# Peptides against a protein of PDB entry 6RGO, part 219

Target 1, 392 residues: chain A of PDB entry 6RGO
Amino acid sequence: MALKLLGFNQDATCFSVISSNKGVTIYNCDPFGKCFELEKSTSNDEELDFLVEMLFSTSLIAVVDKTIGASKRKKLKIVNTKRKATICELTFPHEIMDVIMNRKIICVVLKSDQIFVYDISCMKLLRTIDVRGEKLKSTSKFRNSEAVGDIGVRVSLSTDNNSILCYSSYSKSDKENAPLNDIVVFDALKCIQINVLPAVHQSNIVCIACSPDGMLMATASEKGTIIRVFKTIDTENDEPILVNEFRRGSRPSRISEMKFNHDNTLLACVGESDTIHIFALPVTTTEADANEDDTLQQSSHSLSSSINGLQYISKGLANRFGKIIVSKIPTQSQQRHVAYIKIPENAKYRIGFPKDTTNTIHICGEDGNYLVYSIPRNEVGPCTLVKSNTFD

## One batch from the design tools (peptide; made by RFdiffusion4, then SolubleMPNN)

Design b2_p17_8_s1 (from b2_p17_8, 6 letters changed)
Fold by OpenDDE base, seed 2:
Structure b2_p17_8_s1 (fold): chain B 392 residues (1-392), chain A 17 residues (1-17)
Amino acid sequence: as target 1 above (392 residues)
Amino acid sequence: SEEKKLKELRELLEEEE
């Protein structure tokens, strides 16, 4: 049967799958099993396409039927999974491209490059973000849907209640073909723009991950060779703080998903390559806990010495046009993965980090495998398979 | 009623993880 992965929830306790015969199925990770099924409403041999966003382990899901020919591509349903009942429905002017949520906010991304931000508790619209801005509306050439590949606005939301929304935006270049290479950091609760990171890549951003606390953001372009990690809120001399630059590889390969673990110590990426890459982030030792346990100092020194070579050569050449050129971290200081998982070629995988086990990663494949891996702490190498389950 | 639906929505948002 053809499976299509929708992904993990925020804490990787559940994942959602489209089965051609069954419709949408949500699996619980531990104990492994089906927790919800949404039956196929149509007997047609149409390829099923859905968006399903689950709110943690709760009975709340957001569902969009994106199936071709379905009049429902503009309709968001909030569903109670325990009751199998639609609580509310919202209809949008354009096709829904993405839906993200936490306990406070639901964001709906439209094909029009608009982000609708709602208070989830009452489904009140807080803000409509128009990423194209009003000035570009005059060139009413809707990019012909054929030539605009999968390049649209990308979003990520913090899983915490602070509700930090990171989204890709068009560069201020007057060029009709401005890349989606800026990032905006937005407080979704207050509806305030916090930060703007200009030109974080040379090409369109295709993947964004926000940390659970909203303090970090990872970005990847359509090239998928370099991943950049920034602070979201903090700035240095009104400039964006680049924390890390990771090299996934030298060969271009699309990254489909990135995730931080719950303590911001790891960043994982997956995509069209045969390899899930896991990168270590520098632990910002908050100076406060320096008082008690002197004994663990010995092992951290070896990783810190390589990071201290990142002298903040934040001498961004402010080129005459006020574009903060993110200083290219010298290719020599680009960190590689600390761990990896080999996956079948051409298999689409999704990733999740469980909350309680920061050195464990959950993965699931369109091959019907749900796999739990242990991440090595002290050595660069493969992850170890801990648990495996199959689904259909 | 819409109020009953909003009450049910809040009850789901208060579910433990």
Scores: peptide ipSAE 0.577, ipTM 0.945, DockQ to the pose 0.650
Fold by OpenDDE base, seed 4:
Structure b2_p17_8_s1 (fold): chain B 392 residues (1-392), chain A 17 residues (1-17)
Amino acid sequence: as target 1 above (392 residues)
Amino acid sequence: SEEKKLKELRELLEEEE
């Protein structure tokens, strides 16, 4: 049977799949088993396509039926899984490309490069972000997204209540073919733009991850060779703070998904390659208020990897042609993975980090494997398989 | 009613993990 992965929920307690014969199935990770099934409404041999976003382990899902021939690609349904009932239905002017949510906000990305931001508690529209209109008053030409493949606006939302939305935006280049290589950081609750990171890659951004707390973002371009990690809110001298630059590989390969773990110590990436890469982030010491005196001399073996190279994206000299030269971080400062998982070639996998176990990663494949791996802390190497299950 | 739907939506948002 052909499986199509939809992904994990925010805390990796559940994942969703499309089965060609059954429709949408949601699996619980622990204990492993089916928790919800949305039956196929059509007897036709049409390839099923859905968007499903689950709100944590709750009975709330957002569903878009994108099946070919279905006039439903513009309809978002909020469904109670316990009742198998539609609570709310919204219709959009354009095809829905993505849906992301937390306990406060639901964001709907359209084929028109619009982001609709809703207060989930009342399903009121807070903001329509027009990613084209904000920068390009003039060029009403819809990129025929058909001709340029899967290049559209990418979004990621913090899982916390601060609801930090990161999205890809078009560069200010007067060229009709401006790349989607800017990032905008947006407070989705207040509907305020917080930050703009210009030209974070040379090509279109195809993957974004926001940290659970919204303080970090990871970006990857169509090349997928370099992953950049930035602070979302903090700036230095009105310039974006580049925290990390990771090298996934030397060969171009698309990254389909990236995720931070719960404590922002790890970043995982998956895509078209045979390898899931896991990168270590420097522990951002949040200055927790130094109140109480507890003298416990835990010998922090400082892995003093002197990542002193916080390379600011200095505005390279504005060459007369307005090219922001992202200062190439010296190839020597590009960190590699600290851990990896080998996956079958041509198998699509999705990743999730559970909340309670910062050194565990959940993965699932279109091959019907759900796998739990332990991530090594003190050594560079393969992850260890801890648990495996199969699904149909 | 829309009010009943909004009530049900809030009840689901308040579901503990």
Scores: peptide ipSAE 0.582, ipTM 0.945, DockQ to the pose 0.601
Fold by OpenDDE base, seed 1:
Structure b2_p17_8_s1 (fold): chain B 392 residues (1-392), chain A 17 residues (1-17)
Amino acid sequence: as target 1 above (392 residues)
Amino acid sequence: SEEKKLKELRELLEEEE
């Protein structure tokens, strides 16, 4: 059967799939099994397409049926999985491209490059963000939507209650073809812009991940060779703070998903390549807890690789056009993966980090495999398969 | 009623993980 992966929930306790025969199925990871099934509404051999976002392990899902006609593609349903009932239905002016949520906020991304931000507790619209709105003042030419591939506004939301929304925006360029290479950091609760990271890549951003706490953000471009990690809120001299630059590979390959683990110590990426890459983030020692005298001398040879402070030598090459270009970190400062998983070629995979086990990663494939891997702590190498299950 | 649906929505948002 053709499977299409929708992804893991926020804590990787569940994942959702589309089965051509059944419709949407949600699987529980442990114990492994079906926890919800949404039957296809039509007997037609139409290619099933859905958006499903699950709120953690709760009975709340957001569903968009993209299979049947242009009208359903504009409808968001909030569904109670225990009752198999629609609680709320919202209709949008344009096709829904993405849905993301936490316990406070639901964000709906439209094909119009608009982000609708709702208070989830009452489904009240808090903000409409028009990502094109700054550009439409300069260039009335609708890009013919046909030739621009799957390049749209990308979003990520913190899983915590702070509800930090990161989204890709068009760079300030008089060029009709300005790339989606800026990032806006937005407080979704207060509906305020916190930060703008200009030109974080040279090409369009195709993947964004926010950390669970909203303090970090990872970005990847269409090239998918470099992943950049920034602070979301903090700035240094009004400039964005680049925390890490990771090299996934030398060959261009699309990154489809990135995830931080729960404690911000790991970043995983998956995409069109045969390899899931896992990167280690520097533990930000908060200076605060240095006062407790507890003398436990256990000589864990932490490879304190002295990440000598990447003094971001902001040699602001203020190029004549006032664009802050994030200087390419020297190749010597580009970190490689600390761990990897080999996946079948041409199989789409999704990734999730469980909350309880910081060194475990969950993956699922359109090949019908759900796999749990242990991430090595002390050595750079392959992850170890711990558990496997199959699904149809 | 819409109010009853909003009540149910809040009950689901209060479900523990």
Scores: peptide ipSAE 0.583, ipTM 0.945, DockQ to the pose 0.591
Fold by OpenDDE base, seed 3:
Structure b2_p17_8_s1 (fold): chain B 392 residues (1-392), chain A 17 residues (1-17)
Amino acid sequence: as target 1 above (392 residues)
Amino acid sequence: SEEKKLKELRELLEEEE
């Protein structure tokens, strides 16, 4: 059967799949098994396409039927899985491209490059963000949306209650063909723009991840060779907003998903390549724990030497026009993965980090494999398979 | 009623406490 992966929930306790014959199925990770099924509403042999976002381990899901020919592509349903009942239904002016949520906020991304931000507790619209409308104020020519293909606004939301929304925006460059290479950081609760990171890549951003606490974000472009990690908030201490730059590979490859673990120590990425890459983030010691003199001479010597190449782009090189030129960070300062998982080249995989085990990663494939890996702490190498299950 | 649906929505948002 053809499987399509929808992904893990926020804590990787469940994952969602589309089966061509069954419709949407949600699996529980531990104990492994089916926990919910949404039956196929149409008897037609049409290729099923859905968005399903699950709120943690709750019985709340957001569902969009994206099946071709369905008039439902503009319709968001909030469903109680225990009751198999639609709680509410929203209709949008354009096709829904993405849906993200946490315990406070639900965001709906449209094909029009609009983001609708709702208070999830009452389904009240808090804000409509018009990413194109911001571009129109700078550039009179709308790109005809038809020619843009798969290039749209990308979003990520913090899983915490702070509800930090990160989204891709059009560069203010006078070029008719301005790329989606700016990042906006937005407080979704207060409806305030916190920060704007201009030109974080040379090409369109195709993948964004926000950390669970909203303090970090990761970005990848269409090239998928470099991943950049940024602070979402400007710290008073003139610290660089760019905290990490990782090299996934030398060959271009699309990154489909990135995830931080729950303590911001790891960043994983997956995509069209045969390899899931896991990167270590330097632990930003918050100054608070510096007082315990505990003499653990842990041999952290080897990782320190690569960090020195991040030239602090001090605020002072903000040339008069606010172009933070991400100077070409020397290729020598680019960290490689600390761990990896080999996956079949032709199978799409999704990734999730469980809360309880910061060194464990959950993965699932369109090949029908659900796999749990242990991440090595002290050695660069392959992850170890701990558990495997199959699904159909 | 819409009120009953909003109550059910809030109950689902609280399920993990």
Scores: peptide ipSAE 0.578, ipTM 0.942, DockQ to the pose 0.616

Design b2_p17_8_s2 (from b2_p17_8, 5 letters changed)
Fold by OpenDDE base, seed 1:
Structure b2_p17_8_s2 (fold): chain B 392 residues (1-392), chain A 17 residues (1-17)
Amino acid sequence: as target 1 above (392 residues)
Amino acid sequence: KEEEALKELQKLLEEEE
């Protein structure tokens, strides 16, 4: 049967799949089993396509039927899975491309490069962000949608109540073909732009991940060779703070998904490659007040890789055209993965981090495998398979 | 109907993680 993965929920307690014969199925991870099914409403042999966003382990899901020929691609349904009932339905002017939510906010991304931000508690529209309309009105020749198939606005939302929304935006270049290589950081609750990170990549951003707390974001371009991690809110001298630059690989490969773990110590990425990469983030020691208590010198030899302070050599070669080229971290300071998982070639996988086990990763494949891996702490190497289940 | 749907939605948002 053709399986299509939709993804894990925010805490990786559940994942959703499309089965060509069954429709949408949600699986619980532990105990492993089917927890919800949305039956195929149409008898047509059309390839099923859906968006499903689940709110944590709750019975709340957002569903979009994207099936070809379905007049429903513009309709968002909020569904109670326990009752198998639609609570509300919203209709949009354009096809829905993505849906993200937390306990406060639901964001709907349209094919028009618009982001609709709702207060989830009352389904009130708070903001419409027009990512195209921020571009100078003059040169919006409609990109003939034919040639540049999969380049649209990308979004990520913090899973916490702060509701930090990160989205890709068009650079201010007067070029008709400006890339989606800026990031906007947006307070979705207050509907205020907090930060703008210009030209974080040379090409379009195709993947964004926000940390659960909204303090970090990871970005990847169409090349997928370099992942950059930035602070979302904090700036240094009005410039974006680059925390990490990770090298996924030397060969171009699309990254489809990235996720932080719940404590911001790990970043995982998956895509078209045969390898899931897991990167270690430096523990941002919040300067918790150094209250005095002296004693327990347990000499955990933390591999103090001396992250010699990335002196932002802000050599202000402000060349006359305000291309803030994020200074490429020297290739010597590019961190590689600390762990990896080998996956079958041509199998699409999704990733999730469970809340309770910071060194565990959940993965699921269109091959019908749900796999739990342990991430090595002290050594660079493969993850260890802990649990496996199959689904159809 | 709409008010009942909103009450149901609010109840689902209060479900534990």
Scores: peptide ipSAE 0.553, ipTM 0.938, DockQ to the pose 0.650
Fold by OpenDDE base, seed 2:
Structure b2_p17_8_s2 (fold): chain B 392 residues (1-392), chain A 17 residues (1-17)
Amino acid sequence: as target 1 above (392 residues)
Amino acid sequence: KEEEALKELQKLLEEEE
């Protein structure tokens, strides 16, 4: 049977799949089992496609039927899973490409490169973000969907109530083919732009992850060789703060998903490669807890990889066009993964981090495997399989 | 109807994990 993965919820307590025979199924991770099924409404042999976003472990899901030929690709349904009932339905002018939500906000990304931001409590529109802007509307070249690589706006939302929205934007280059290589950081509650990170990659951004608290953001381009981690809100001298630059690999490979763990100590990535990579982030010790005296000399060999390599590339190469050249971290200071998981070739996997165990990762595959791995703390190496389940 | 749907939505948003 063909399975298609929709992904994990925010806390990795559930994941959603499309089964060709059953429609949408939501699985609980622990105890492992089916918690919800959305029956296939049509007997047609059409390949099912859906967007399903679940609000944590709640009975609230957002559903879009994206099946080809379905007149529903512009409709968002809010569904109560316990009642199997549609609470409300919204219709959009264009096809829905993505849906993301937390307890405060739901964001709907359209094929038109528009982001609709709603207050989820009342389904009122707070903001329409037009990522193309008014000036680019004149080039009515709808990128024919046949062009290699579905390059659209990417979004990520903090899972907390602060509702920090990160999205890819077109660089201000007057070129008709401006890349989606800028990032905008947006307060979705206040509807205010907080920050703009210009030209964070040379090519289009295809993957974004916001940290649960909205303080960090990870980005990857079409090349998928380098992952950059930035502060979202904080700036240094009005310049974006690059916290980390990770090397996934030397060969180009698309990254489909990235996620932070709940304490911002780990970043995982998955995609078209045979390997899930897990990177360690520096623990920002907030200076506040320095006061309590407790003498436990656990020799945390902090791999203080001396970030002495932040050479202030001096003020001089402010080229006339105000392009913040993201200081190329020297290739020698690019961190590699601290842990990895091998996955079957050509199997699509999704990743999630549970709240309770910062060193555990949940993964699920279109091969019908749900796997729980332990991440090594003190050693660079493979993750250890802790639990496995199968689904169909 | 709409008010009942909003009350149901609010109740689901208040569901603890």
Scores: peptide ipSAE 0.545, ipTM 0.937, DockQ to the pose 0.651
Fold by OpenDDE base, seed 3:
Structure b2_p17_8_s2 (fold): chain B 392 residues (1-392), chain A 17 residues (1-17)
Amino acid sequence: as target 1 above (392 residues)
Amino acid sequence: KEEEALKELQKLLEEEE
């Protein structure tokens, strides 16, 4: 059967899939099994397309039916899975491209490059963010990029109650084809822009991940060769906003998803390649625990020397040229993965990090595999398969 | 109806994991 993966929930306790014959199915990860099914509304052999966002392990889901007709593609349904009932329905002026949520906020991304921010508790609109800005209202030329349907505003939301929203924005370059290579950091609760990171890549940003606490953000461009990790907030200490730069590979490959683990020690990425890459983030030792074990210093010294090289180059260049956030960091400072998982090249996978086990990753494939891997702590190498299940 | 829907929504947001 043709499966389409929708993804994991925020804590990787559940994942959602589209089955061509059944409609939407949500699976529990542990114990493994079906927890919810949304039946196919149409008897036709039409390709099913849905957006489904689940709120943690709750009975709350947001659903967009994209299968049939431009009208359905503009409707967001909030559904109680236990009752199999729609609680509320919102209609938008344009097609819904993405939906993200936490316990406080729902964000709805439209094909118009608008982000609608709602208070989830009352479904009240807090903000409409127009990423194109007011100047482009006069040129009613919707990019007739029917052909490049994949270049749009990307978003990520912190899973915590602080509700830090990171989104891609158009560079202020007077070029008619300005890339989506800026990042805006936004407090979704207060509706305040916290930061703007200009030109974080040379090409459009196609993937963003926010850390669970909203303190870190990862970005990847259309090239998918370099992943950059940034602080979301400027620290008073003139510390570089760019904290990590990872090399996924030398060959261009699209990254479809990135995730931080719950303690911000790991960043995973998946996409069109045969490999899930897992990167170690250096623990920012807050000064408090500097006292004890000397033995972890040797592995941290090799990482810290590369990071200190980043800090010295960024401080020296940032002070002279206040607009270049991405100094040409020497390619030598680019870290490789610490762990990897091999996956079938033709199968799309999704990734999730469980809350309770920071060294475990959940993955699921359009091949019908749900897999749990252990991540090696002390060595660079393959992840170990711990559990395997199949789904249809 | 709308008030009942909001009460149901709030109850689902208070569901523990």
Scores: peptide ipSAE 0.544, ipTM 0.936, DockQ to the pose 0.650
Fold by OpenDDE base, seed 4:
Structure b2_p17_8_s2 (fold): chain B 392 residues (1-392), chain A 17 residues (1-17)
Amino acid sequence: as target 1 above (392 residues)
Amino acid sequence: KEEEALKELQKLLEEEE
């Protein structure tokens, strides 16, 4: 049977798939099993296409039927999985491309490069972000969204209540074909733009991940060779802070998904390559208030990898040549993965990090494998398979 | 109807993990 992966929920307790014969199925990860099924309404051999976003382990899902007809592709249904009932339905002016949510916010991305931000508690529209309209009134013809293929606005939302939204935006270049290589950081609750990271890649951004706490953001371009990690809110001298630059590979390969673990110590990426890469992040010591006494000598063997490569994206050269020279982190300071998982070639995989086990990663494949891996912390090497299940 | 739907939605948002 052809499976299509929809992905993990925010805490990797569940994942969703499309089965050509059954429709949408949601699996629980532990104990492994089906928790919800949305039956196929049509007996036709039509290729099923859905968006499904689940709110953690709750009975709340957002569903978009993309299978047939321009009308269905514009409808968002909020569904109670326990009742198998639609609570509410929203209709949009354009096709829905993506849906993301947390306990406060639901964001709907349209083919028009618009982001609709809702208060999930009342389904009230808080903001419409027009990513094209924020580009100066230059008569940039509608990129025929058909001709540019899979290049659209990308979004990621923090899973916390701060609801930090990161989205790709068009560079301010006077070129008709400006790339989607800027990032906007947006407070989705207050509806305020917090930060703008200009020209974080040379080409279009195709993947974004926000950390669970919204403090970090990872970006990858259509080349997928370099992953950059930035602070979202913090700036130094009004310039974006580049925390890390990771090298996935030397050959171009699309990254389809990236995820931070819950303590911001790991970043995983998956895509068209035979390898899931896991990168170590420097532990940002949050200066938690130095209150009381307990002298426990935790021998922090800080792997003081000299990440002296905090490179500021210097604004200064932008004016004369329209190239924001993202000061390339010297190729020597481009970190490799600390861990990896080999996956079958041409199998699409999705990734998730469970909340309680920061050294564990969940993966699922269109090959019908759900796999749990342990991530090595003290050595560079392969992840160890801990658990495997199959689904159909 | 809309008020009942909102009450149901709020109840689902309060579901513990």
Scores: peptide ipSAE 0.557, ipTM 0.939, DockQ to the pose 0.661

